# Designs tried in a protein design run: peptides against a protein of PDB entry 4U39. Part 18

Target 1, 302 residues: chain A of PDB entry 4U39
Amino acid sequence: SIKVIGVGGGGNNAVNRMIENEVQGVEYIAVNTDAQALNLSKAEVKMQIGAKLTRGLGAGANPEVGKKAAEESKEQIEEALKGADMVFVTAGMGGGTGTGAAPVIAQIAKDLGALTVGVVTRPFTFEGRKRQLQAAGGISAMKEAVDTLIVIPNDRILEIVDKNTPMLEAFREADNVLRQGVQGISDLIATPGLINLDFADVKTIMSNKGSALMGIGIATGENRAAEAAKKAISSPLLEAAIDGAQGVLMNITGGTNLSLYEVQEAADIVASASDQDVNMIFGSVINENLKDEIVVTVIATG

## One batch from the design tools (peptide; aimed at target 1 N257 L260 F282)

Design b1_p12_7_s1 (made by RFdiffusion4, then SolubleMPNN; from b1_p12_7, 7 letters changed)
Fold by OpenDDE base, seed 2:
Structure b1_p12_7_s1 (fold): chain B 302 residues (1-302), chain A 12 residues (1-12)
Amino acid sequence: as target 1 above (302 residues)
Amino acid sequence: GRRVERIQVGSV
């Protein structure tokens, strides 16, 4: 089974966005120290952590409180994760609960033998230096606790959105990018497409790989596959080029008119931008809601 | 199907 755990406010917003977009074949778990925020979760499983420590009042933006809250609730986290083959741990880094609890939850998942993937955001620079420093510590702890860690640099979202985009919409876009990171992987396993991957293929690419980069490209029109692939490999979300990556996971999602030729064209572009010895896996997904759009998601590991 | 909301509150 695949489980997605949203940890703290940002992680729970991302999980809500996944549920709203009908991401299939996954079980959703919302984790928070704030009981009021947790009640707003759409997840089937809602877990309040650190009830004794925080009394449901949240972590006060302190990662050490988030950590201790997850440690207090270890047995409950273990029970909720039991029997998962894969666990996504999603969080906004820089806060209290997400930063502190996500590494503990990830370690619990890994110790249970699940393929453990972190999908996390770095805070925007405007959130201030304290959040950036807290996020750096949380990301470091996540790297040790996961098989693969996808880090989304929120400041790069400002390169994709209009300059006049309200701060609230920039956070919603961060939730969307977290969704795309999880969905881009989970759909390859859980959703039938033109090309299906098995869990063993994904495990080969993602097991003990450390940091990963994610690129996303969206296009329409006659050259939509090529344009989407080019946008994915040049995505502002990529902190570096994918040419040095040891592994690449690619998802090509389109409407019912997605052709095998378009899938191959997108794959060839991503392969050509990667190392010659790269272990690349790619899958295709049909989403009737995309109609004429193609979405290419690239995850580069190693 | 009924979404079974499991609220796991840590045991007091």
Scores: peptide ipSAE 0.075, ipTM 0.670, DockQ to the pose 0.015
OpenDDE base, seeds 1, 3, 4, 5: peptide ipSAE 0.012, 0.008, 0.012, 0.020; ipTM 0.422, 0.439, 0.473, 0.578

Design b1_p12_7_s2 (made by RFdiffusion4, then SolubleMPNN; from b1_p12_7, 5 letters changed)
Fold by OpenDDE base, seed 4:
Structure b1_p12_7_s2 (fold): chain B 302 residues (1-302), chain A 12 residues (1-12)
Amino acid sequence: as target 1 above (302 residues)
Amino acid sequence: GRLVSRIQVGSV
């Protein structure tokens, strides 16, 4: 089974966005120290952590409180994660609960033998230096606790959105990018396409790889596959080029009109931008809602 | 069907 755990406010917003977009084949768990925020989760499983420590009042933007809250609730987290083959841990880094609890939850998932993937955001620069420093500590702790850590630099979202985009919409876009990171992997396993991957293929590419970069490209029209692939490998979300990655996971999602030629064309573009010795796996997914749209997701590991 | 969200509050 695949489980997605949203940790703290940002992680729970991302999980809500996944549920709203009908991401299939995953079980959703919302984790928070704030009981009121947790009540707003759409997840089937809602877990309040650190009930003794916080009394449901949240972590006060303190990562040490988030950490201790997860440690207090370790047995509950273990029981909720038991039997998962794969666990996504999603959080907004820089906060109290997400930053502190996500590494603890990830370690619990890894210790249970699940393929543990972190999908987390760095705070925007405008959230202030304190959040950035807290996020750096949380990201460092996540690297040790996961098999693969996808880090989304929120400031790069500002390069994708209009410069007049309200702050609230920039956060919604961060939640959407978190969704795309989870869905781009989970759909390869859970959703049939022209080329299916098994869990063993994904496990081979993602096990003990440490940091990963994610690129996304979306296009329509006659050259949509090539355009989507080119956008993915040049995505602002990539902090570095994919050249030199040891592993590449590629998802090519399209409508019912997605051709094998388009899948091959997109894969060839990503392969040509990758190292010659790269272990690349690619899958295709059919999403009837995309119609003429192709979405290419690239995850570079190593 | 309404997804009845189970809040698992750990039993002390």
Scores: peptide ipSAE 0.062, ipTM 0.631, DockQ to the pose 0.014
OpenDDE base, seeds 1, 2, 3, 5: peptide ipSAE 0.018, 0.018, 0.010, 0.023; ipTM 0.535, 0.531, 0.465, 0.600

Design b1_p12_7_s3 (made by RFdiffusion4, then SolubleMPNN; from b1_p12_7, 7 letters changed)
Fold by OpenDDE base, seed 5:
Structure b1_p12_7_s3 (fold): chain B 302 residues (1-302), chain A 12 residues (1-12)
Amino acid sequence: as target 1 above (302 residues)
Amino acid sequence: GKIVSRIQVGKE
């Protein structure tokens, strides 16, 4: 089974966005120290952590409180994650609960033998230096606790949105990018496509790989596959080129008119931008809600 | 040659 666990406010917003976009084949778990925020989750499983420590009032933007809250609730987290083959841990880094609890939850998942993937955001620069420093500590702790850690730099979202985009919409886009990171992987396992991967293939690419980069490309029209692939490998979300990556996972999602030729064309572009000795896996997903649109997600590891 | 992961075509 695949489980997605959203940790704290940002993680729970991302999980809500996944549910709203009907990401299939996964179980959703919402974790928070704030009981009021947790009640707004759309997840089937809702877990309040650190009830004794925080009394449901949240972590007060303190990562140490988030950590201790997860440690207090370790047995409950273990029971919720038990039997998972894969666990996605999603959080917004820089806050109290997400920053502190996500590494603890990730370690619990890994200790249970699940393939543990972190999908987290760095805070925007406008959220202030304190959040950035807290996020750096949380990301460092996540690296030790996961098999693969996808880090989304929120400041790069400002390069893909209009300059007049309200702050609230920039956060919604961060939630959407978190969704795309989880869905781009989970669909390869859980959703039948033109090309199906087994869980062992994904495990080979993602096990003990450390930090990963994610690029996304979307295009329409006659050259949509090539354009989407080119956009993915040059995505502002990539902090570096993928040419040094030891492993690449590509997802191509299209409508019912997605052709095998388009899948191959996209794969060839991504492979050409990668190291010569790269271990690349790719999958295709059919989404009937996509008409002429193709979405390419690239995850580069190593 | 770039080893494209062998598409295990699911056996019907």
Scores: peptide ipSAE 0.023, ipTM 0.535, DockQ to the pose 0.155
OpenDDE base, seeds 1, 2, 3, 4: peptide ipSAE 0.021, 0.005, 0.022, 0.013; ipTM 0.491, 0.372, 0.553, 0.470; seed 4 fails the geometry check

Design b1_p12_7_s4 (made by RFdiffusion4, then SolubleMPNN; from b1_p12_7, 4 letters changed)
Fold by OpenDDE base, seed 5:
Structure b1_p12_7_s4 (fold): chain B 302 residues (1-302), chain A 12 residues (1-12)
Amino acid sequence: as target 1 above (302 residues)
Amino acid sequence: GKLVSRIEVGSE
């Protein structure tokens, strides 16, 4: 089974966005120290952590409180994650709960033998230096606790949105990018396409790889596959080129009109931008909700 | 790079 666990406010918003977009084949768990925020989760499983420590009032933007809250609730987290083959841990780093609890939860998942993938955001620069420093500490702790850690630099989202985008919409886009990171992997396992991957293929690319970068490209029209692939490998979300990556996981998602030729064209573009010795795995997914769009997700590991 | 495309061609 695949489980997605959203940790803290940002993680829970991402999980809500996943549920709203009907990401299939995954079980959703919402974790928070704030009971009021947790009640707004759409997840089937809702877990309040650190009830004794925080009394449901949240972590007060303190990562140490988030950590202790997860430690207090360790047994409950273990029970919720038990039997998962794969666990996605999603969080907005820089806050109290997400930053502190996500590494603890990830370690619990890993200790249970699940392939543990972190999908986390760095805070926007406008959230302030304190959040950035807290996020750096949380990301470091996540690296040790996961098999692969996808880090989304929120400031790069500002490069893909309009300059006049309200702050609230920038956060919604961060939630959407977290969704795309989880879905881009989970769909390769859970959703049939033209080229299917098994869990073992994904595990080979993602096991003990440390940090990963994600690129996303979306296009329409006659050259949509090539354009989507080019956008993915040049995505602002990639803090570095995919050149030098030891592993690449690629998802090519399209509608019912997605052709094998388009899949091959997109894969060839990504392969050509990658090292010759890269372990590249690609899958295709059919999403009937996609009209003429192709979505290419690239995850570079190593 | 080993492109491991497991094309499971669905048997008709």
Scores: peptide ipSAE 0.011, ipTM 0.422, DockQ to the pose 0.296
OpenDDE base, seeds 1, 2, 3, 4: peptide ipSAE 0.007, 0.006, 0.006, 0.006; ipTM 0.369, 0.388, 0.358, 0.360; seeds 1, 2 fail the geometry check

Design b1_p12_8 (made by RFdiffusion4)
Pose (drawn by RFdiffusion4):
Structure b1_p12_8 (pose): chain A 294 residues (1-190, 197-206, 209-302), chain P 12 residues (1-12)
Amino acid sequence: SIKVIGVGGGGNNAVNRMIENEVQGVEYIAVNTDAQALNLSKAEVKMQIGAKLTRGLGAGANPEVGKKAAEESKEQIEEALKGADMVFVTAGMGGGTGTGAAPVIAQIAKDLGALTVGVVTRPFTFEGRKRQLQAAGGISAMKEAVDTLIVIPNDRILEIVDKNTPMLEAFREADNVLRQGVQGISDLIALDFADVKTIMKGSALMGIGIATGENRAAEAAKKAISSPLLEAAIDGAQGVLMNITGGTNLSLYEVQEAADIVASASDQDVNMIFGSVINENLKDEIVVTVIATG
Amino acid sequence: GKTVTALEVGIS
């Protein structure tokens, strides 16, 4: 019983993307102050929060509103989250709802005893000061409210995509990366949560590599461990979760070769949760998701 | 250290 909660617009898209990618084994909850944006969620459960406060008009990039909105819906949320063994709280930080409500929601989930993993994006630098400041204040609050917070620096999306990809696609990729963050774990729970719990505090950074071809598992792993999303050296990690996903042509040779690359770059005595998952919708593509904690 | 492995492959 693992629930992925998209909070605000940032999470709304990630949840959509997860659903779009048919990520299995999770119950999705899209939570928003913005009734209009919420009605775009492909989530079966759409929770409008702050209905009294925001009247479906959203938080206006005011985290305080997203917070008060979440606090207002404190009871509706717990109801939705009860029974969750694990809650992914996925949101965009810098907003109002994502920045404000996610900590409230993730804290509720944490109090509910669920393994609360918050997976959020820090706004692109270009989103400006307000976005940066609010997320920083928000990411700070997400850390206090989750067991593990995987923070995806959107600015690093721009290093990854072609220099000329339009902004719209840059935001889109941030959504996918958020999805890639949650799927990278949720695919490994579809197992004693104390395992993953022991891997879940402090902040967490993740990396992703995608490759195709003859030497792809290594190409993917190398890209994953060196990825711009992954800002710090993995040898600094106390725990590392590795996810290898490929087509039905995923060989152990490829799997271990990528595991060896991720392992050698991690500390020798590192705790590790490692899985490889077959995605029939993949052909020659392989995706390594690496999440380091410490 | 501890490693928890859940491997799924099409080719062993």

Design b1_p12_8_s1 (made by RFdiffusion4, then SolubleMPNN; from b1_p12_8, 5 letters changed)
Fold by OpenDDE base, seed 5:
Structure b1_p12_8_s1 (fold): chain B 302 residues (1-302), chain A 12 residues (1-12)
Amino acid sequence: as target 1 above (302 residues)
Amino acid sequence: GKVVRRIEVGIE
């Protein structure tokens, strides 16, 4: 089974966005120290952590409180994650609960033998230096606790949105990018149809790889597959080029008119931008809602 | 050489 665990406010917003976009074949778990915020989750499983420590009042933007809250609730987290083959841990770094609890939850998932993938955001620079410093500590702890860590630099979202984009919409876009990172991987595994996925192949690409880069490209029109692939490998979300990447996961999602030629063209572009000895796994998904749009998600590991 | 594996996923 695949489980997605949202940790703290940002992680729970991302999980809500995944549920709203009908991400299939995954179980959703919402974790928070704030009981009121947790009640707003759409997840089937809702877990309040650190009830004794925080009394449901949240972590007060202190990562040490978030950490201790997860440690207090370790047995409950273990029971909720038990039997998962894969666990996605999603959080907004820089806060109290997400920053402190997400590494603890990730370690619990890894200790249970699940392939553990972190999908987290760095705070926007406008959220202040304290949040950036807290996020850096949380990201460092996540790297040790996961098999693969995807870090989304929120400041790069400002390069892909309009300059007049309200702060609330910038956070919604961060939640959407978190969704795309989880869905881009989960769709490869969880879509119940022609799963000839050897989960061992995904494990080979993602196990003990440390930091991963994510790029997203969207295009329409005659050259849409090539354009989407080129946008993905040059995405502002990439902190570096993928030319040294030894492992690549590519998801190409399109409408009912997605052709095998378009899938191959996109794969060839991404492979050509990667290491000469790259191990690349790619999947194609049909989404009737996309019509003429193609979305390419690239996750580069190694 | 580059190893490319195709995974077929169902319809969403």
Scores: peptide ipSAE 0.025, ipTM 0.621, DockQ to the pose 0.353
OpenDDE base, seeds 1, 2, 3, 4: peptide ipSAE 0.026, 0.025, 0.026, 0.024; ipTM 0.567, 0.459, 0.630, 0.625; seeds 1, 2, 3 fail the geometry check

Design b1_p12_8_s2 (made by RFdiffusion4, then SolubleMPNN; from b1_p12_8, 5 letters changed)
Fold by OpenDDE base, seed 3:
Structure b1_p12_8_s2 (fold): chain B 302 residues (1-302), chain A 12 residues (1-12)
Amino acid sequence: as target 1 above (302 residues)
Amino acid sequence: GKIVARIEVGIE
C-alpha cells in the first residue's frame, strides 16, 4: 500500500489538495499537534501527536516541540504506517510541527521497511530568516530519514506565478506543487496502466538516492508535448540541470486526446536532457479535466 | 538507460 502523510499545517494543506484532485490509489493520513487545525483535514486518518506535550495547542513554531510530539506518539505513528510499501511524508519546512515531526515520521516509515519519500517545501524568503534557518535544520534531518527527498524551493514558485499573485495564492501554489510531486510518483505505481510498472523498478530508482529535483511543465497546442517536456527540464523548480541525474521518473498527464506520439516525444526530450546512462521510468496518465493541456512532471534522482 | 513505460489509459 501507498500512504501519504501530511505533517503540520503545510503538509495537511497539501494532503487536502491531493484529496480535492482525486489522487488515486493512496491512503491519506493527517498529522498535527494542533487539534483544531487537524479537524479541518479531509484525510480519513487524523492523528494528533504530542497530546500530552502540547495539549492540542500546536508546536508554537518550535521544531523541537514538533520532534518531541512525534516521539511521544511513536507507537501510534508505527501502527498507522504498518504494512505500507511506500510512504510519502509531505510538509512545509520552517514551522514547528512539520519541521520537527516530519523527520521522525519519515524515520519510523523507513525503519518499518517502507520506501520513504519526503516531499517538502522551503519557506518563502518573506516568511523570514527564522523560518529559513528552521527549514534548513528540518531538511537536513529529512535527508537522513528518507530514501529520496524532494525539496521544493517556494521562492521559485514566485518565478512561475504572476507577480501580482496574492500571498495566499502563492501558498496554494506551493500546496499544488507538493501535490504534483506526490501524484507524479504515485500515479506511476497506483493507477492501473496499460503497462504496469513494477514497484521494484521505482524502488531501484528511489531507494537511498538522497536529494531529488522536481520540474514541472504545462503546455497546450500542436507542440504541447514537446513544450511541456522542455518546460519541465528547464523548470524554475529545478535548482540544477538534470543532465547528471542517474534516475528519472517522468509522468506525462493529458486529456483523452493524449497520443502515444506525444508521450514518446516528451520522453525523448527528457531522456536527451538526462545522463546517457539514465534509468528512466515514465508513465502516461489520462485526466479528462486537462482537455488540451499536457502536464509533464520530471523527478531527477541521484 | 532502461526506459520502462507505463501507459495508464484510465478507461474508466
Scores: peptide ipSAE 0.026, ipTM 0.600, DockQ to the pose 0.455
OpenDDE base, seeds 1, 2, 4, 5: peptide ipSAE 0.023, 0.024, 0.025, 0.024; ipTM 0.525, 0.497, 0.534, 0.595; seeds 1, 2, 4 fail the geometry check

Design b1_p12_8_s3 (made by RFdiffusion4, then SolubleMPNN; from b1_p12_8, 5 letters changed)
Fold by OpenDDE base, seed 4:
Structure b1_p12_8_s3 (fold): chain B 302 residues (1-302), chain A 12 residues (1-12)
Amino acid sequence: as target 1 above (302 residues)
Amino acid sequence: GKRVERIEVGIE
């Protein structure tokens, strides 16, 4: 089974976005120290952590409180994650609960033997230096606790949205990019396509790989596959080129008109931008909602 | 409707 655990406010917003977009084949768990915020989750499973420590009042933007809250709740986290083959831990880094609890939850998932993937955001620069410093500590702790850590640099989201995008919409886009990171992987396992991957293929690419970068490209029209692939490998979300990656996971998602030729064309472009000795796997997913769009997601590991 | 399971931790 695949479980997605949203940790704290940002993680729970991402999980809500996943549910709203009908991401299939996953179980959703919402975790928070704030009981009122947790009640707003759309997740089937809602877990309040650190009830003794916080009394449901949240972590006060303190990562140490988030950490201790997850430690207090270890047994219940273990029970909620039990039997998962794969666990996505999603959080916004820089806050209290997400920054502190996500590494603890990830370690619990890993210790249970699940393929543990972190999908987290760095805060926007406008959130201030304190959040950036807290996020750096949380990301470092996540890196040790996961098999693969996808870090989304929120400042790069500002390069793909309109310059006049309100702050609230920038956060919504961060939630959407977190959704895309989870869905780009989970769909390869859970959603039939033209080329299916098994869980063992994904595990080979993602197990004990450390940090990963994600690129996304979307295009329409006659050259949509090539354009989507080119956009993915040049995505602002990539903090570095994919040419140094030891592993590449590629998702090509299209509508019912997606052809094997388009899949191959996109795969060839990503392969040409990768190291010659890269272990590249690619899957194809059919999503009827995309109509004439192709979405290429590239995850570069190592 | 989806079943909502709430897990409260740390309450004795």
Scores: peptide ipSAE 0.006, ipTM 0.372, DockQ to the pose 0.014
OpenDDE base, seeds 1, 2, 3, 5: peptide ipSAE 0.008, 0.008, 0.005, 0.000; ipTM 0.493, 0.395, 0.366, 0.340; seeds 1, 2 fail the geometry check

Design b1_p12_8_s4 (made by RFdiffusion4, then SolubleMPNN; from b1_p12_8, 6 letters changed; failed a check: a repeat of another design)
Amino acid sequence: GKRVERIQVGIE

## One batch from the design tools (peptide; aimed at target 1 S284)

Design b2_p13_1 (made by RFdiffusion4)
Pose (drawn by RFdiffusion4):
Structure b2_p13_1 (pose): chain A 294 residues (1-190, 197-206, 209-302), chain P 13 residues (1-13)
Amino acid sequence: SIKVIGVGGGGNNAVNRMIENEVQGVEYIAVNTDAQALNLSKAEVKMQIGAKLTRGLGAGANPEVGKKAAEESKEQIEEALKGADMVFVTAGMGGGTGTGAAPVIAQIAKDLGALTVGVVTRPFTFEGRKRQLQAAGGISAMKEAVDTLIVIPNDRILEIVDKNTPMLEAFREADNVLRQGVQGISDLIALDFADVKTIMKGSALMGIGIATGENRAAEAAKKAISSPLLEAAIDGAQGVLMNITGGTNLSLYEVQEAADIVASASDQDVNMIFGSVINENLKDEIVVTVIATG
Amino acid sequence: SSLSVLEFSVKKS
């Protein structure tokens, strides 16, 4: 019983993307103050929060509103979260609802005893000061409210995509990366949560590599461990979760070769949750998701 | 979509 909660617009898209990618084994909850944007969620459960406060008009990039909105819907949320063994709280930070509400929701989930992993994006630098400041204040609050907070620096999306990809695609990739963050773990729970719990405090950074071809597992792992999303050296990690996904042509040669690359770059006595998952919708593509905690 | 686990492990110190 793992629930992925998209909070605000940032999470709304990630949840959509996860659903679009047919990420299995999770119950999705899209939570928004913005009734219009919420109705775009492909989530079976659409929770409008702050209906009294925002009247479906959203938080206006005011985290305080997203928070008060979440606090107003404190009871509706717990109801939706009860029974969750694990709650992914996925949101865009810098907003109102995502920045405000996610800590409230993730804290509720944490109090509910669920393994609360918040997976959020820090706004692109270009989103400006308000976005940056609010997320920083928000990311700070997400850390106090989750067991593990995987923070995806959107600015690093721009290093990854072609220098000329339009902004719309840059935001879109942030959504996918958020999805890639949650799927990277949720695919490994579809297992004693104390395992993953022992891997889940402090902040967390993740990396992703995608590759195709003859030498792809290594190409993917190398790209994953060196990825711009992954801002710090992995040898600094106390715990590392590795996810290898590929087509039905995923060989153990490829799997361990990538594991060896991720392992050698990690501390030797590191705790590690490693999985390889077959995605029939993949052909020659392989995706290594690496999440380091410490 | 279909997903399956090919390999899973938990390493502990």

Design b2_p13_1_s1 (made by RFdiffusion4, then SolubleMPNN; from b2_p13_1, 10 letters changed)
Fold by OpenDDE base, seed 4:
Structure b2_p13_1_s1 (fold): chain B 302 residues (1-302), chain A 13 residues (1-13)
Amino acid sequence: as target 1 above (302 residues)
Amino acid sequence: MKKEILYFDVRRP
C-alpha cells in the first residue's frame, strides 16, 4: 500500500490538493498539532500529534515543538503507517509542525521498512530569514530520515507565475507542485499506463538516494510530448541539470489519446539529457482529466 | 464513506 502523510499546515494543504485532484491508489493521512486546522483536512485519517504538549493549539512556529509532538505521538504514527510499502511525507518547511514533525514521521516510516519519500518545500524568501533557517535544519533532518528527499524551492515557483500573483495563489501553486511530486511517483505504481512500472523498479531508483530534484513540463499540440519533456529537463524547479544524476525516474502522463510514439519521444529526450550510465526508468500513465495535455515529471536522484 | 479515523488521544475528554 501507498500512504501519503501531510504534516502541518503546508503538508495538509498539499494533501487536500491531492484529494481534490483525485490522486488514486493512495491512502491519505493528515497530521497536525493544530486541531482546528486539522478539522479542515479532507484526509480519511486525521491525527492530532502532541495533544499533551500543545493542547491542540499548534506548534507556535517552533520546530522543537513539532519534533516533540511527533515523539509524544510515536505509537499512534507507527499504527497509522503500519503495513505501508511506500510512504510519502509531505510538508512545508520553515514552520513549527512540518519542520519538526516530518523528519520524525519519516524516520518512523523508514524504521517500519517502507520506502520513505519526502516531498517538501523551502519557504519563499518573503516568509523571512527565520523560516529559511528553520527550513534548512528541517531539510537536513529530513535527508537523514528518508530514502529520497525531493525539495521544492518555492522561490522558483515565482519564475513561472505572473509577478502580480497574490501571495495566497503562490502558496496554492506550491501545494500543486507538492501534489505533482507525489502523483508523479504514485501514479507509476498505482495507475495503469502504456508502460507500467512495478514497486520494485521504483524502489531500486529511490532507495537510499538522499536528495532528489524534480522537473515538470506540460504541453499541448502536435509536438506536446517533445515540448513537455524539454520543459521538464529545463524546469525552473531543477536547481541543477539532470546531467550527472545517477538515477532518473520519469513519468509521462497523458489523456486517452497518449500514443506509444509520444511516450518514446519524451523518454528519448530525457535520456539524451542524462548521462549514458544513468539508471533511468520511465513509466506512462493515462489520466482522463488531462485530455489534450501531456505532463512529464522527471525526478533526478544522486 | 470510509470512517474518518480521528486519532485523538482518547485520554482527554
Scores: peptide ipSAE 0.024, ipTM 0.502, DockQ to the pose 0.017
OpenDDE base, seeds 1, 2, 3, 5: peptide ipSAE 0.009, 0.018, 0.013, 0.017; ipTM 0.463, 0.454, 0.480, 0.474

Design b2_p13_1_s3 (made by RFdiffusion4, then SolubleMPNN; from b2_p13_1, 8 letters changed)
Fold by OpenDDE base, seed 4:
Structure b2_p13_1_s3 (fold): chain B 302 residues (1-302), chain A 13 residues (1-13)
Amino acid sequence: as target 1 above (302 residues)
Amino acid sequence: MKQSILYFQVRKP
């Protein structure tokens, strides 16, 4: 089984976005220290952590409170994660609950033997230096607690959205990018296909790899596959080029008109941009909602 | 040698 755990406000918003986009084959768990915020989750499983510590009033933007809240609720977290083959831990770093609790939850998942993938955001620069410093500490703790950590720099989202995008919409776009990161991997595993991904192959690429880079490309038209692939490997979300990556996960998602030629063309572009000895796993997914769009997601590890 | 594993998935409605 695949479990997606949204931790704190940002993680829960991302989980809500995943549910709204009908990401299939995963179990959703919402975790928060704020009971009122947790009630707004669309997840089937809702877990309040640190009820004694916080009384449901949240972590007060303090990562140490988030950490202690997860430690207090360790047994409940273990129970919720038990039997998962893969666990996605998603959070917005820089806050109290997400920053503090996500590493603890990730470690619990890893200790249970799940392939543990962090998909987290760095705060926007406008959220202030304190949040950036807290996020850096949380990201460092996540690196030790996960098999693979995808870090999305929120400031790079501002490069792919309109300059007039309201702050609230910029956060919604961050939730969408978190969704795309989780979905790009989960679809490869959880969606029945003509050729199913061996979960052992995913484990080989993602186990104990540390930090990973994610690129996303979307295109339409006659050259949509090539354009989407080129956008993915040059994505502003990539903090570095993928040419040195030892492992690559690629998802090519299109509508019912996605051709094998388009899949091959996109795969060849990503492979050509990667190391010569790269271990590449690529999947093609049909999503009827995309119609004429192709979405290429690239996750580079190593 | 580049090891490329192709996985083809169709979302059934």
Scores: peptide ipSAE 0.034, ipTM 0.528, DockQ to the pose 0.082
OpenDDE base, seeds 1, 2, 3, 5: peptide ipSAE 0.025, 0.014, 0.015, 0.020; ipTM 0.568, 0.461, 0.493, 0.521; seeds 3, 5 fail the geometry check

